# Designs tried in a protein design run: peptides against a protein of PDB entry 4XPM. Part 41

Target 1, 160 residues: chain A of PDB entry 4XPM
Amino acid sequence: VMLHSKNVKGFLENTLKPYDLHSVDFKTSSLQSSMIITATNGGILSYATSNNDVPKNSINEINSVNNLKMMSLLIKDKWSEDENDTEEQHSNSCYPVEIDSFKTKIYTYEMEDLHTCVAQIPNSDLLLLFIAEGSFPYGLLVIKIERAMRELTDLFGYKL
Target 2, 67 residues: chain B of PDB entry 4XPM
Amino acid sequence: DIKGTIAFDTHGNVIESTGVGSQRIEDIGDLSKVTLDAEGFAQVQGDSLLVHLYKRNDITLAVYTSA

## One batch from the design tools (peptide; made by RFdiffusion4, then SolubleMPNN)

Design b1_p12_3_s3 (from b1_p12_3, 8 letters changed)
Fold by OpenDDE base, seed 5:
Structure b1_p12_3_s3 (fold): chain B 160 residues (1-160), chain C 67 residues (1-67), chain A 12 residues (1-12)
Amino acid sequence: as target 1 above (160 residues)
Amino acid sequence: as target 2 above (67 residues)
Amino acid sequence: IRELLRKLAELF
């Protein structure tokens, strides 16, 4: 199934859903944001946010979007730095993973009080980015983004 | 009876926590150093609680019980 | 309790 713009948006919206383990008393909050951004300049290609109370085209919406743009750029920059830093790639903030024989890395970054993780979609110019509240465990966030990325095979190898 | 749980990965990051486990995240450091048996199990006495460990596929589960 | 641990671990 080819991923079009609408499909990607819907996919990202679905990633916002909280993780709920029915067998145990554990449930997370929803992700604050989920984005696909460019690895080249941190531009947002698609995004979803849990904040649906803001009227469209309002000042509050503009501020929210601008905040996402800022965060995406900052995370992209740090990701880029880490990709060129051997020490950072061997830190506990870096998870080398393999998906269907494609290798990539998942990085966890703390942004103020938020927990974030980012991963390059294998062999592509795209990054998948999750932003969650500080209460969202990093280990689970990593698992979540890995599993999500497995559903984005159509974007593997995508070059801008 | 289970008093709580912690699941954590090989990086020491929490995957989930419940009950008393949510208040004992600092235990991960020590728990990660525990030698497991051939089946991936161990027991560790921590404070007043017994910790039952099981590791599978790079995920360690710790279950806290009173005994 | 080992069986319980195995079952719980399958959730991840």
Scores: peptide ipSAE 0.612, ipTM 0.944, DockQ to the pose 0.920
Fold by OpenDDE base, seed 4:
Structure b1_p12_3_s3 (fold): chain B 160 residues (1-160), chain C 67 residues (1-67), chain A 12 residues (1-12)
Amino acid sequence: as target 1 above (160 residues)
Amino acid sequence: as target 2 above (67 residues)
Amino acid sequence: IRELLRKLAELF
């Protein structure tokens, strides 16, 4: 499956969908947000967020976007710190993974009452970031972001 | 009869939980230490419930039953 | 029960 840059927004929107096991009585909430941000500055290149009936360009909508910007920056900073800290890379919050011979790490971070997960797109200057409610289990969040990352091969090695 | 389930990864993080499993997340610590047979299965008696374990591809599934 | 466990595990 190939994903072109022009389809990134739609891809991120699709990641928002809840996880439903169907045969068992387990279904998650939708992700609150899904973003691709720069690893250098935490700038948002693309994002998707769950609908909350907030009018476009309203104060509430602007505040929500600003909140995303803040969270992306904070998570980027934490990620950067951890990438320079061998101890943090060996915690239960860090998942080293290999995708098609490319190595990366998945980190889970608790942000207030939210569960977040971030991973560097292999060999790139980009991070994929999921933000979910506290009820979204971390183990599943990791699986979700890993599988999503496997669909972003066109961005592997992308440098700013 | 199944009373609940827990699935967890090698880091001890929850993947899913249902029924009584949702109230027994703390069991993961002990369940992760259980020795599995060659096929990846085990059974553990816990309180009034029997826990059936199966691990495959670094994911452990625990199913709670009354017997 | 083993078969059930196998089937459930395949959901992941």
Scores: peptide ipSAE 0.613, ipTM 0.944, DockQ to the pose 0.901
Fold by OpenDDE base, seed 3:
Structure b1_p12_3_s3 (fold): chain B 160 residues (1-160), chain C 67 residues (1-67), chain A 12 residues (1-12)
Amino acid sequence: as target 1 above (160 residues)
Amino acid sequence: as target 2 above (67 residues)
Amino acid sequence: IRELLRKLAELF
């Protein structure tokens, strides 16, 4: 029942694709990164990035991975704090949602010039995390991650 | 003749914007307070543009036209 | 224009 690593990565890679309304003059940039991380330690279980211009095993690749690790940890920490803060859960940056009777929350966080969005996969020890450029509107980012979450039902209730 | 659009959620966050709408993100605050009819529609006269509003499933669409 | 609005809203 558990998704294979390749399937998860492929799924995350698909989330990177820009939102394109060809019928109107609106198109976003690609997501910078898409990740599944642990809610406990912020460890990256799977990730995809739009930066494919970095050679394998290069110093730049190592730096990019380290940067993702740092961001995932920071966002995990902020998420953990908010999950223990009633006021933050009622702030404008928190979107309570329900998927097939499972409840979760979507949080938006600005990190430097990046727009991020994170949500706990319902009843699991996992978080789904999107990182986008500052030009990516938060409202759309929330919709995007909610719709993506609906495709991860196999991970609902997953415990480490 | 559409001059631009803005779509936004119940938190006032932008979903999309086009044309003149991209330059009028600040209108969301006022547009979110407009009373809609039973079908979810409203019209608001702006400076030189008419704003047509439609809300469905917690998403509000604003379309800017000359008339 | 209501019909147009409905159609545009369906894009989301």
Scores: peptide ipSAE 0.611, ipTM 0.944, DockQ to the pose 0.895
Fold by OpenDDE base, seed 2:
Structure b1_p12_3_s3 (fold): chain B 160 residues (1-160), chain C 67 residues (1-67), chain A 12 residues (1-12)
Amino acid sequence: as target 1 above (160 residues)
Amino acid sequence: as target 2 above (67 residues)
Amino acid sequence: IRELLRKLAELF
């Protein structure tokens, strides 16, 4: 079954769920946002947010969407720069990973008080982007996004 | 017996922390340099607590105990 | 304690 917009939205919503290590009494907050954006211009193809208390078509909703658009663009720009920077690719903020013989990189970025990570979906023109609160550990965020990408094989190789 | 835990990756980034471990994130720098035995274990005496280390698949787990 | 560490590590 190929991924269409509805399936992708549901997938992203599922990634928002907290990570719960109940055995050691550790639980995170929900992700603030989860997005699939274009690597070309940072355009949002699909997104999910944990804060759904805002009425639709309200000023607050518009502001929140605009904020996501801004963050998407900023992160895409930084990602693009880092993809052309050997030093950044060897920093502690870059995690080379391999999924089903496809190679990609996970980048972590501090955005004000938020913790974010972004990764190119292998061989595609798409980026997966997680935005979390500052209390969400980067190491766990990386694990989370890597595992999420393993479920997006239908998007591997997707070109705009 | 466990007073806290820290798990961290090869980049020194936290994966999880609990108990006293949450207050000792700064220990990661030193803990990452500890030589592990053939099975991936080590023990480090840190001030009043004993730190038990185990590394597997690029993840290091530190468990803090009183003894 | 080693077995405990192994069990806890399996959570990741």
Scores: peptide ipSAE 0.612, ipTM 0.944, DockQ to the pose 0.920

Design b1_p12_3_s4 (from b1_p12_3, 7 letters changed)
Fold by OpenDDE base, seed 4:
Structure b1_p12_3_s4 (fold): chain B 160 residues (1-160), chain C 67 residues (1-67), chain A 12 residues (1-12)
Amino acid sequence: as target 1 above (160 residues)
Amino acid sequence: as target 2 above (67 residues)
Amino acid sequence: IRDWLRKLAELY
């Protein structure tokens, strides 16, 4: 299976959209960022961000990308630690899930004032990572990433 | 008559909140301990509000109304 | 109220 960057980028951009529960008059902000990163090194394979006000090739853009790289690496490291810690896998920050008979785990992490969640794409070397504002509820963030991951079946089993 | 709502998961994490529910997130701890009937419903009196509970699968809904 | 709650739960 080949990773098509163009298609993945569009998918990630779509995940940025707010979650709107009209029936209860509840609406979230857009995700700050959505990324697919490597589970091995935390390298960013694809990303989308809501902050598109930064001019391309500007120093500010470079800094923004560098910030994403740093966050990606930090979250990957924490994820790796938790995957090797049975106790952490039973905490309220870990959600075991099953998608089409494939098992994975969703982890929630607070990073400064941001709410994040990350999950390994089943049987792959890839992680899906959502970064949202602190106002984005963790429970909803988990639901969002689970549903998003169900649309990435082509990446199941992807190895670098 | 609805004053607010809270939806939360089995981990106690918020899924959504509205109205007075947004100001009572701390209630989740107690609400999660309430014994539900066979159909997944319960009612709890809290302050001047009545809380209607319903759990389906891994999600619990709490709706705050006047008593 | 119960029916309403059931319907609401389907949104999640």
Scores: peptide ipSAE 0.473, ipTM 0.914, DockQ to the pose 0.919
Fold by OpenDDE base, seed 3:
Structure b1_p12_3_s4 (fold): chain B 160 residues (1-160), chain C 67 residues (1-67), chain A 12 residues (1-12)
Amino acid sequence: as target 1 above (160 residues)
Amino acid sequence: as target 2 above (67 residues)
Amino acid sequence: IRDWLRKLAELY
């Protein structure tokens, strides 16, 4: 399975877009970040951020990326722990889902003032990770990531 | 005359909220316990508002209106 | 209002 970096990057960028329901006068903020990371080490394979105003090769960009690396590692660790904890898998922060007969789990985590959710791409060594502001509802975040994973079927079963 | 809305999932997590619904997220606990009719509808009388409920699949929509 | 509720629910 070939992972085309540009295609994945574009996909992740699209996930950043806010959810807008005109009929009920509801609109979210954009996601802060969207990432594909390794389940083994939490390494970032691809990412997108809503703040594109940071100049390339700037210190601020480097710091931003470093922050993402830290968050991805922390979330990966929590995810790993939860995957080995039956009680955590039955909490309201865990959403078992099935996509095309493939089973996975979506976890929601509060990271300081941010709302995050993470899910293992089915049968793969990869995790999809969304980071949003605290104003982004968890329930909607879960729906968003589930729908996003349905578009990543090419990555199902991907092994490092 | 809609005053607000709340949509929530089976885990009690908010999907969206508007109007007075945004200020009454704590109602989800009680609303989730309401028995729905065969079509997934219910009405709950509040203090000054009437709550209209509809559940489809795993999503419950609550609409707040004047009594 | 039931029909209206159904229509709204379809948005999610």
Scores: peptide ipSAE 0.419, ipTM 0.878, DockQ to the pose 0.915
Fold by OpenDDE base, seed 5:
Structure b1_p12_3_s4 (fold): chain B 160 residues (1-160), chain C 67 residues (1-67), chain A 12 residues (1-12)
Amino acid sequence: as target 1 above (160 residues)
Amino acid sequence: as target 2 above (67 residues)
Amino acid sequence: IRDWLRKLAELY
């Protein structure tokens, strides 16, 4: 299995789009960031961000990327701890899910004033990570990442 | 006359909220304990609003109306 | 209103 960086980047960019419920007066903001990171060390393999106001290769962009790197590492560490903690796996912040007979877990984490969720791509060394504003409901964020992960079957079983 | 809505999952986490529902997220604790009928429906009278409940699978919908 | 609730539930 080979990761196609361009295809993955496009996928992550698409996940940034708001969730719009037309039958009710409800629409979310865009995700702030969407990333695929390694479960081994929290390294970012690909990412997309809705904050495109910063010029490319500017010092501000570098700082923002560094912030994402820090967040990804922190979330990876928390995820690793929770994967070894039975109590955390039964909390309201953990959602066991099954996709085409492959099992994984979705975790929600509060990061300062941001709402985040992360899930291991089934049987892989990869994590999918969404970062949203605090106004993005956790329940809907979980639904969003589950549906997104169903489109990543080519990455199931991916090993580094 | 619908005044607002709340949708929440089995973990008690919000999926969406509108209208007065957005200001009554704390109701989820009580609403999750309401006994539903065989079809998954219930009604709960609270203050000046009537709450209509419907649960399907892992999602509960609460609709607030004036009557 | 029950029918409306059923339809609304299909969104999730």
Scores: peptide ipSAE 0.454, ipTM 0.903, DockQ to the pose 0.924
Fold by OpenDDE base, seed 2:
Structure b1_p12_3_s4 (fold): chain B 160 residues (1-160), chain C 67 residues (1-67), chain A 12 residues (1-12)
Amino acid sequence: as target 1 above (160 residues)
Amino acid sequence: as target 2 above (67 residues)
Amino acid sequence: IRDWLRKLAELY
């Protein structure tokens, strides 16, 4: 299985879009970031960020990327710990899900004032990670990432 | 007349909120304990608002009305 | 209102 960087990048960019419920006058903010990272090291394979108004090679860009790297690593570490913790797997921060007979778990983590969620792409060495503002409801964030993973079946079983 | 809404999952996490519902997220704890009828509906009298509940597929909708 | 609730639930 090969990763197609352009396609993955475009996919992640699309996940940034807000969810709008017109009938009840509810609309979320855009995700701050969407990433595919390695489960082993938390290395970023692909990412998208809503705030792209930063000049390339600028200090602000470097800081932004570094922040993403740190967030990715921290969340990967938390995920790794939780995967070995039965109590955490039964908390309200863990959502077992099944996609096309493949089982995985979605974890929600509060990082400072941000709302994040992460899930292992089924049977793979990859994690899908969403980072949103605190105003983004956790329940909806979980729904969003589950639906997103359903579009990543080509990555199921991907090994590094 | 609808004054607000809350949708929440089985973990008690918010899916969405509007109107007065956005200011009453703390109600989820109590609302999650309400016994629903065979069709998944219930009504709970709050402070000054009536809460209409409907649960389907592990999602609970709460609608706040004046009556 | 029940019908409305049912319709709303379909959005999730």
Scores: peptide ipSAE 0.349, ipTM 0.889, DockQ to the pose 0.932

Design b1_p12_4_s1 (from b1_p12_4, 7 letters changed)
Fold by OpenDDE base, seed 4:
Structure b1_p12_4_s1 (fold): chain B 160 residues (1-160), chain C 67 residues (1-67), chain A 12 residues (1-12)
Amino acid sequence: as target 1 above (160 residues)
Amino acid sequence: as target 2 above (67 residues)
Amino acid sequence: LDELLEALLARM
């Protein structure tokens, strides 16, 4: 299994798009960020952000990336703790799912005023991480990340 | 005439809300306890609103209408 | 959710 950066980047950018539920006249905001990180140390392998107004190589970009790095590390730590806690795996913040006969778990975390959702890509050393505004419903965020993972079957079983 | 909606998952987390439903998120706790019929439907009479419930694939949709 | 709404409306 090989990870192709360009293909993954484009995929993550696509996940930023809001959900539009036409029948109920409901539309979410775009995701703030979407990332693939390592489950081992929370390192960012690929990421996309909705705010593309920051110039490349600017101090603001550096600060933004650093913020993402910190957030990814924190979420990885929380995820790791929960994976080793039976009680947390049965909480309202944990969603066990099965994709193509592979089992994984989706976790939701409140990070300050942001809504986050993280899931291990099945049998891999990778985590998919969504960061959204507080107005983005957790339930919909979970559905979004589950459907996104179904498109990442090539990464199932990926080991670092 | 639909006054609002709430959709929520088995964990009680909101999927979407519209209209009066956006102001009645607290109802999820009670709505989640309602016994559904064999088809996954139920109706619950509220104060001035009637709540129509339908659950499928672990998602519950509540539609608020006038009583 | 659209499908859920349609199903519910059909029952109402």
Scores: peptide ipSAE 0.239, ipTM 0.671, DockQ to the pose 0.859
Fold by OpenDDE base, seed 2:
Structure b1_p12_4_s1 (fold): chain B 160 residues (1-160), chain C 67 residues (1-67), chain A 12 residues (1-12)
Amino acid sequence: as target 1 above (160 residues)
Amino acid sequence: as target 2 above (67 residues)
Amino acid sequence: LDELLEALLARM
């Protein structure tokens, strides 16, 4: 099944859902944002946000989108730098993973008081990006994005 | 009685924490160095709490109890 | 994680 734009949007929206551990009293907040961006330019191809209290077409909405664009660009730039930095690739903020024989890396980045993680969709020009509150543990964020990527096999090898 | 929990990965990053575990994130450094038995279990006595450790699939779970 | 916790509790 091919992932269409609407399907991707819905997928990203689903990733916003909080993680709830039933065995213990642990539940995260929802992700603030979930995005697929280009690795080349940091352009947003699709995004979802938990902030649904902003009126449509309002200045606040525009500012929110612009903020996402800014964050995506910053993270893309950092990711690009790290992809060319052996030290960063071997830091505790880099998780090499393999999905269906495809290798990729998950990076965690602190963005002000937010916790973010980004990963290149295997063999593609696309990055998956999660933005969460500072209360969202990095370890869990990594697990979350890894599992999400496993559901995006249709985008593996996608080139712009 | 469980007083709290911490789950962490091989990078030392928190996966989840509850109760007193949320206040003992700094324990991860030491807990990650604890030698586990063949089944992936260990116990470590803390200042006032006993820490039960279980590791499987690169995830370590620490459960804090009074005894 | 639930599975891990259950396994640990079973051991305790």
Scores: peptide ipSAE 0.235, ipTM 0.924, DockQ to the pose 0.867; fails the geometry check
Fold by OpenDDE base, seed 1:
Order: structure tokens, then C-alpha cells, then sequence
Structure b1_p12_4_s1 (fold): chain B 160 residues (1-160), chain C 67 residues (1-67), chain A 12 residues (1-12)
């Protein structure tokens, strides 16, 4: 089964939605960005951003996209290093998870004032990356990306 | 009356916090060490607040009350 | 989390 680019984009846009706990007064901000990138080069295959107040093809949009490219590359590099570091894989910033018998890891990274998390789509050359404001709790971010990953079974095992 | 809440995972990372719980994130270290009963419940008397604990599926919820 | 909170409140 193949996913169309528009379907992936729509999926990522849906992940931007804030988490709202109804029983108590708790609601997060929207994710700043949600991306699928390559594990090899950190190239962005698809992305969504909550900042839609920028005219298309404007300088501000270009700068925003360039910032995403830079951030994705940096996170990919750190992820790659951690995947080859036993100690980092056993830190509190690493969450080993199993989805439908497929094993992967979720990493949390603080990037300046932002909270990020990244996970390899199981057995694939792809990474799912969430970028949130600093007010977004890491524990919730991990839960969010795990649940999102469970909806991407069509990409499991995807090789470039 | 609930004064606040904290939910945290097995890594000690916050999942959610409200009210006074948002100002007591440092309590997670101690709360994570509390022995729970067979049903996953416990109560811990704090300074001026009572903490009600419930853990299920590796998520611990702490609710702060005055009584 | 809502379910956890409700369960805890019911126990209190």
C-alpha cells in the first residue's frame, strides 16, 4: 500500500492539534511542526506547520522552511549518533517501544527553547519528527508520537 | 477540592500538570518511590496538601487536595 | 488520562 503525498501531509497536519484533557484544566499548544524526514540525510519528505499566517512564497515562508531543514538535519545527526551509542540509548531521553511486534526508539531532544522528539518508523529509512514549544511536556510528546507512529504502518519497512 | 495534578511516566517526565502541581514538579522524584497497593493506589501526606496517587499502564497520576 | 483521573476520583 502506497501513501499519496497529500495523504501524508494531511496526516501530519492532524498531528499538530493540541492535546486537551477534559477532566482537568489542561490543554497544550499546537505542535509547531510535524515532519517525515529521511534517516540517511535528514531530508524532508513531508511536513506540516502550525504557523500558517505567512504568505506563500514570501521571504518569511522561505526562512521558515529553511529553519525546518536546518533543524531536521541537526536532529537527524544527533539521532544517528545516539543510535550508535549504548549509553544514550539507556538514558531517560530514549524510549524503546514496540508497535505490532516492530521495535523502535523515541528520542527527546531539547533544541534551544523548543521541545522535540523523533522516532524511526520501524524498519524504515524514515523518521517522524515533532517540534513543540517548551511548554509542551516531554512525557506527553512521547505518547503523542507513539500513537502517531501506530497510524503509519504503511510506511513500516520503507526503504529509500 | 482538587488543588492540582501531575501525571508522569516511568522516566520521570511530565505528561500533564495543573494547578499547584505545575509548581511541584520536583515532587516527582519522591512520588515515584512511593509504594502502591495492589490496585495501584496510594496516599501521601505532604506539607499542607494530601497527594493521591494512582498508577496504571506505567503512568502515574498525582492529585493534590487539601483533605 | 481522563480515565485515570476518573478512576482515582472514584476511589477517593
Amino acid sequence: as target 1 above (160 residues)
Amino acid sequence: as target 2 above (67 residues)
Amino acid sequence: LDELLEALLARM
Scores: peptide ipSAE 0.235, ipTM 0.924, DockQ to the pose 0.859
Fold by OpenDDE base, seed 5:
Structure b1_p12_4_s1 (fold): chain B 160 residues (1-160), chain C 67 residues (1-67), chain A 12 residues (1-12)
Amino acid sequence: as target 1 above (160 residues)
Amino acid sequence: as target 2 above (67 residues)
Amino acid sequence: LDELLEALLARM
């Protein structure tokens, strides 16, 4: 079964939900944004944002989308550089992971006051990208994106 | 008796923090160096609080208590 | 994390 655009959008919407621990009084904010972008040029294939109060076709919406495009491109570029840099791959900002025998890496990047993480969907030309507030812990963000990526097996090996 | 918690990964990045733990993120550096027993547990006295450590699956949980 | 906490609490 292949994920359709609508299904992917819904999936990304669900990733926005805050993490709430049951055993302790800990709850995160919602993710600001969740995106699937191309590893080649940083183009956004699908995205979700927690700011749903912005009217459609408003200037604020346009600015928001443009901001996402900019961040997507910047993060893709940084990711590309790191993928070609052995030193960066061994930094504390890089998490090698294995999902269903597929190897990939999760990178954390601070973008101004935001916390972001990005990971190549295994053997694909796609990147999964989370953008959160600075209060969202990086360690949890990594766990979140890893778990999310495990649900995207239909996109494993996807080539543009 | 729990005053707070910190969970962190092998990279030293925070996973969660509560209570006084949220104000002691800097403890991660020292806590990560603590020798754990065979079951993954340890206790460390820090300031006026006792820190209970448990590590499993590359996640370390620190629980701060008064005793 | 919940499981970790429960395990730790059991130890305490």
Scores: peptide ipSAE 0.218, ipTM 0.915, DockQ to the pose 0.857

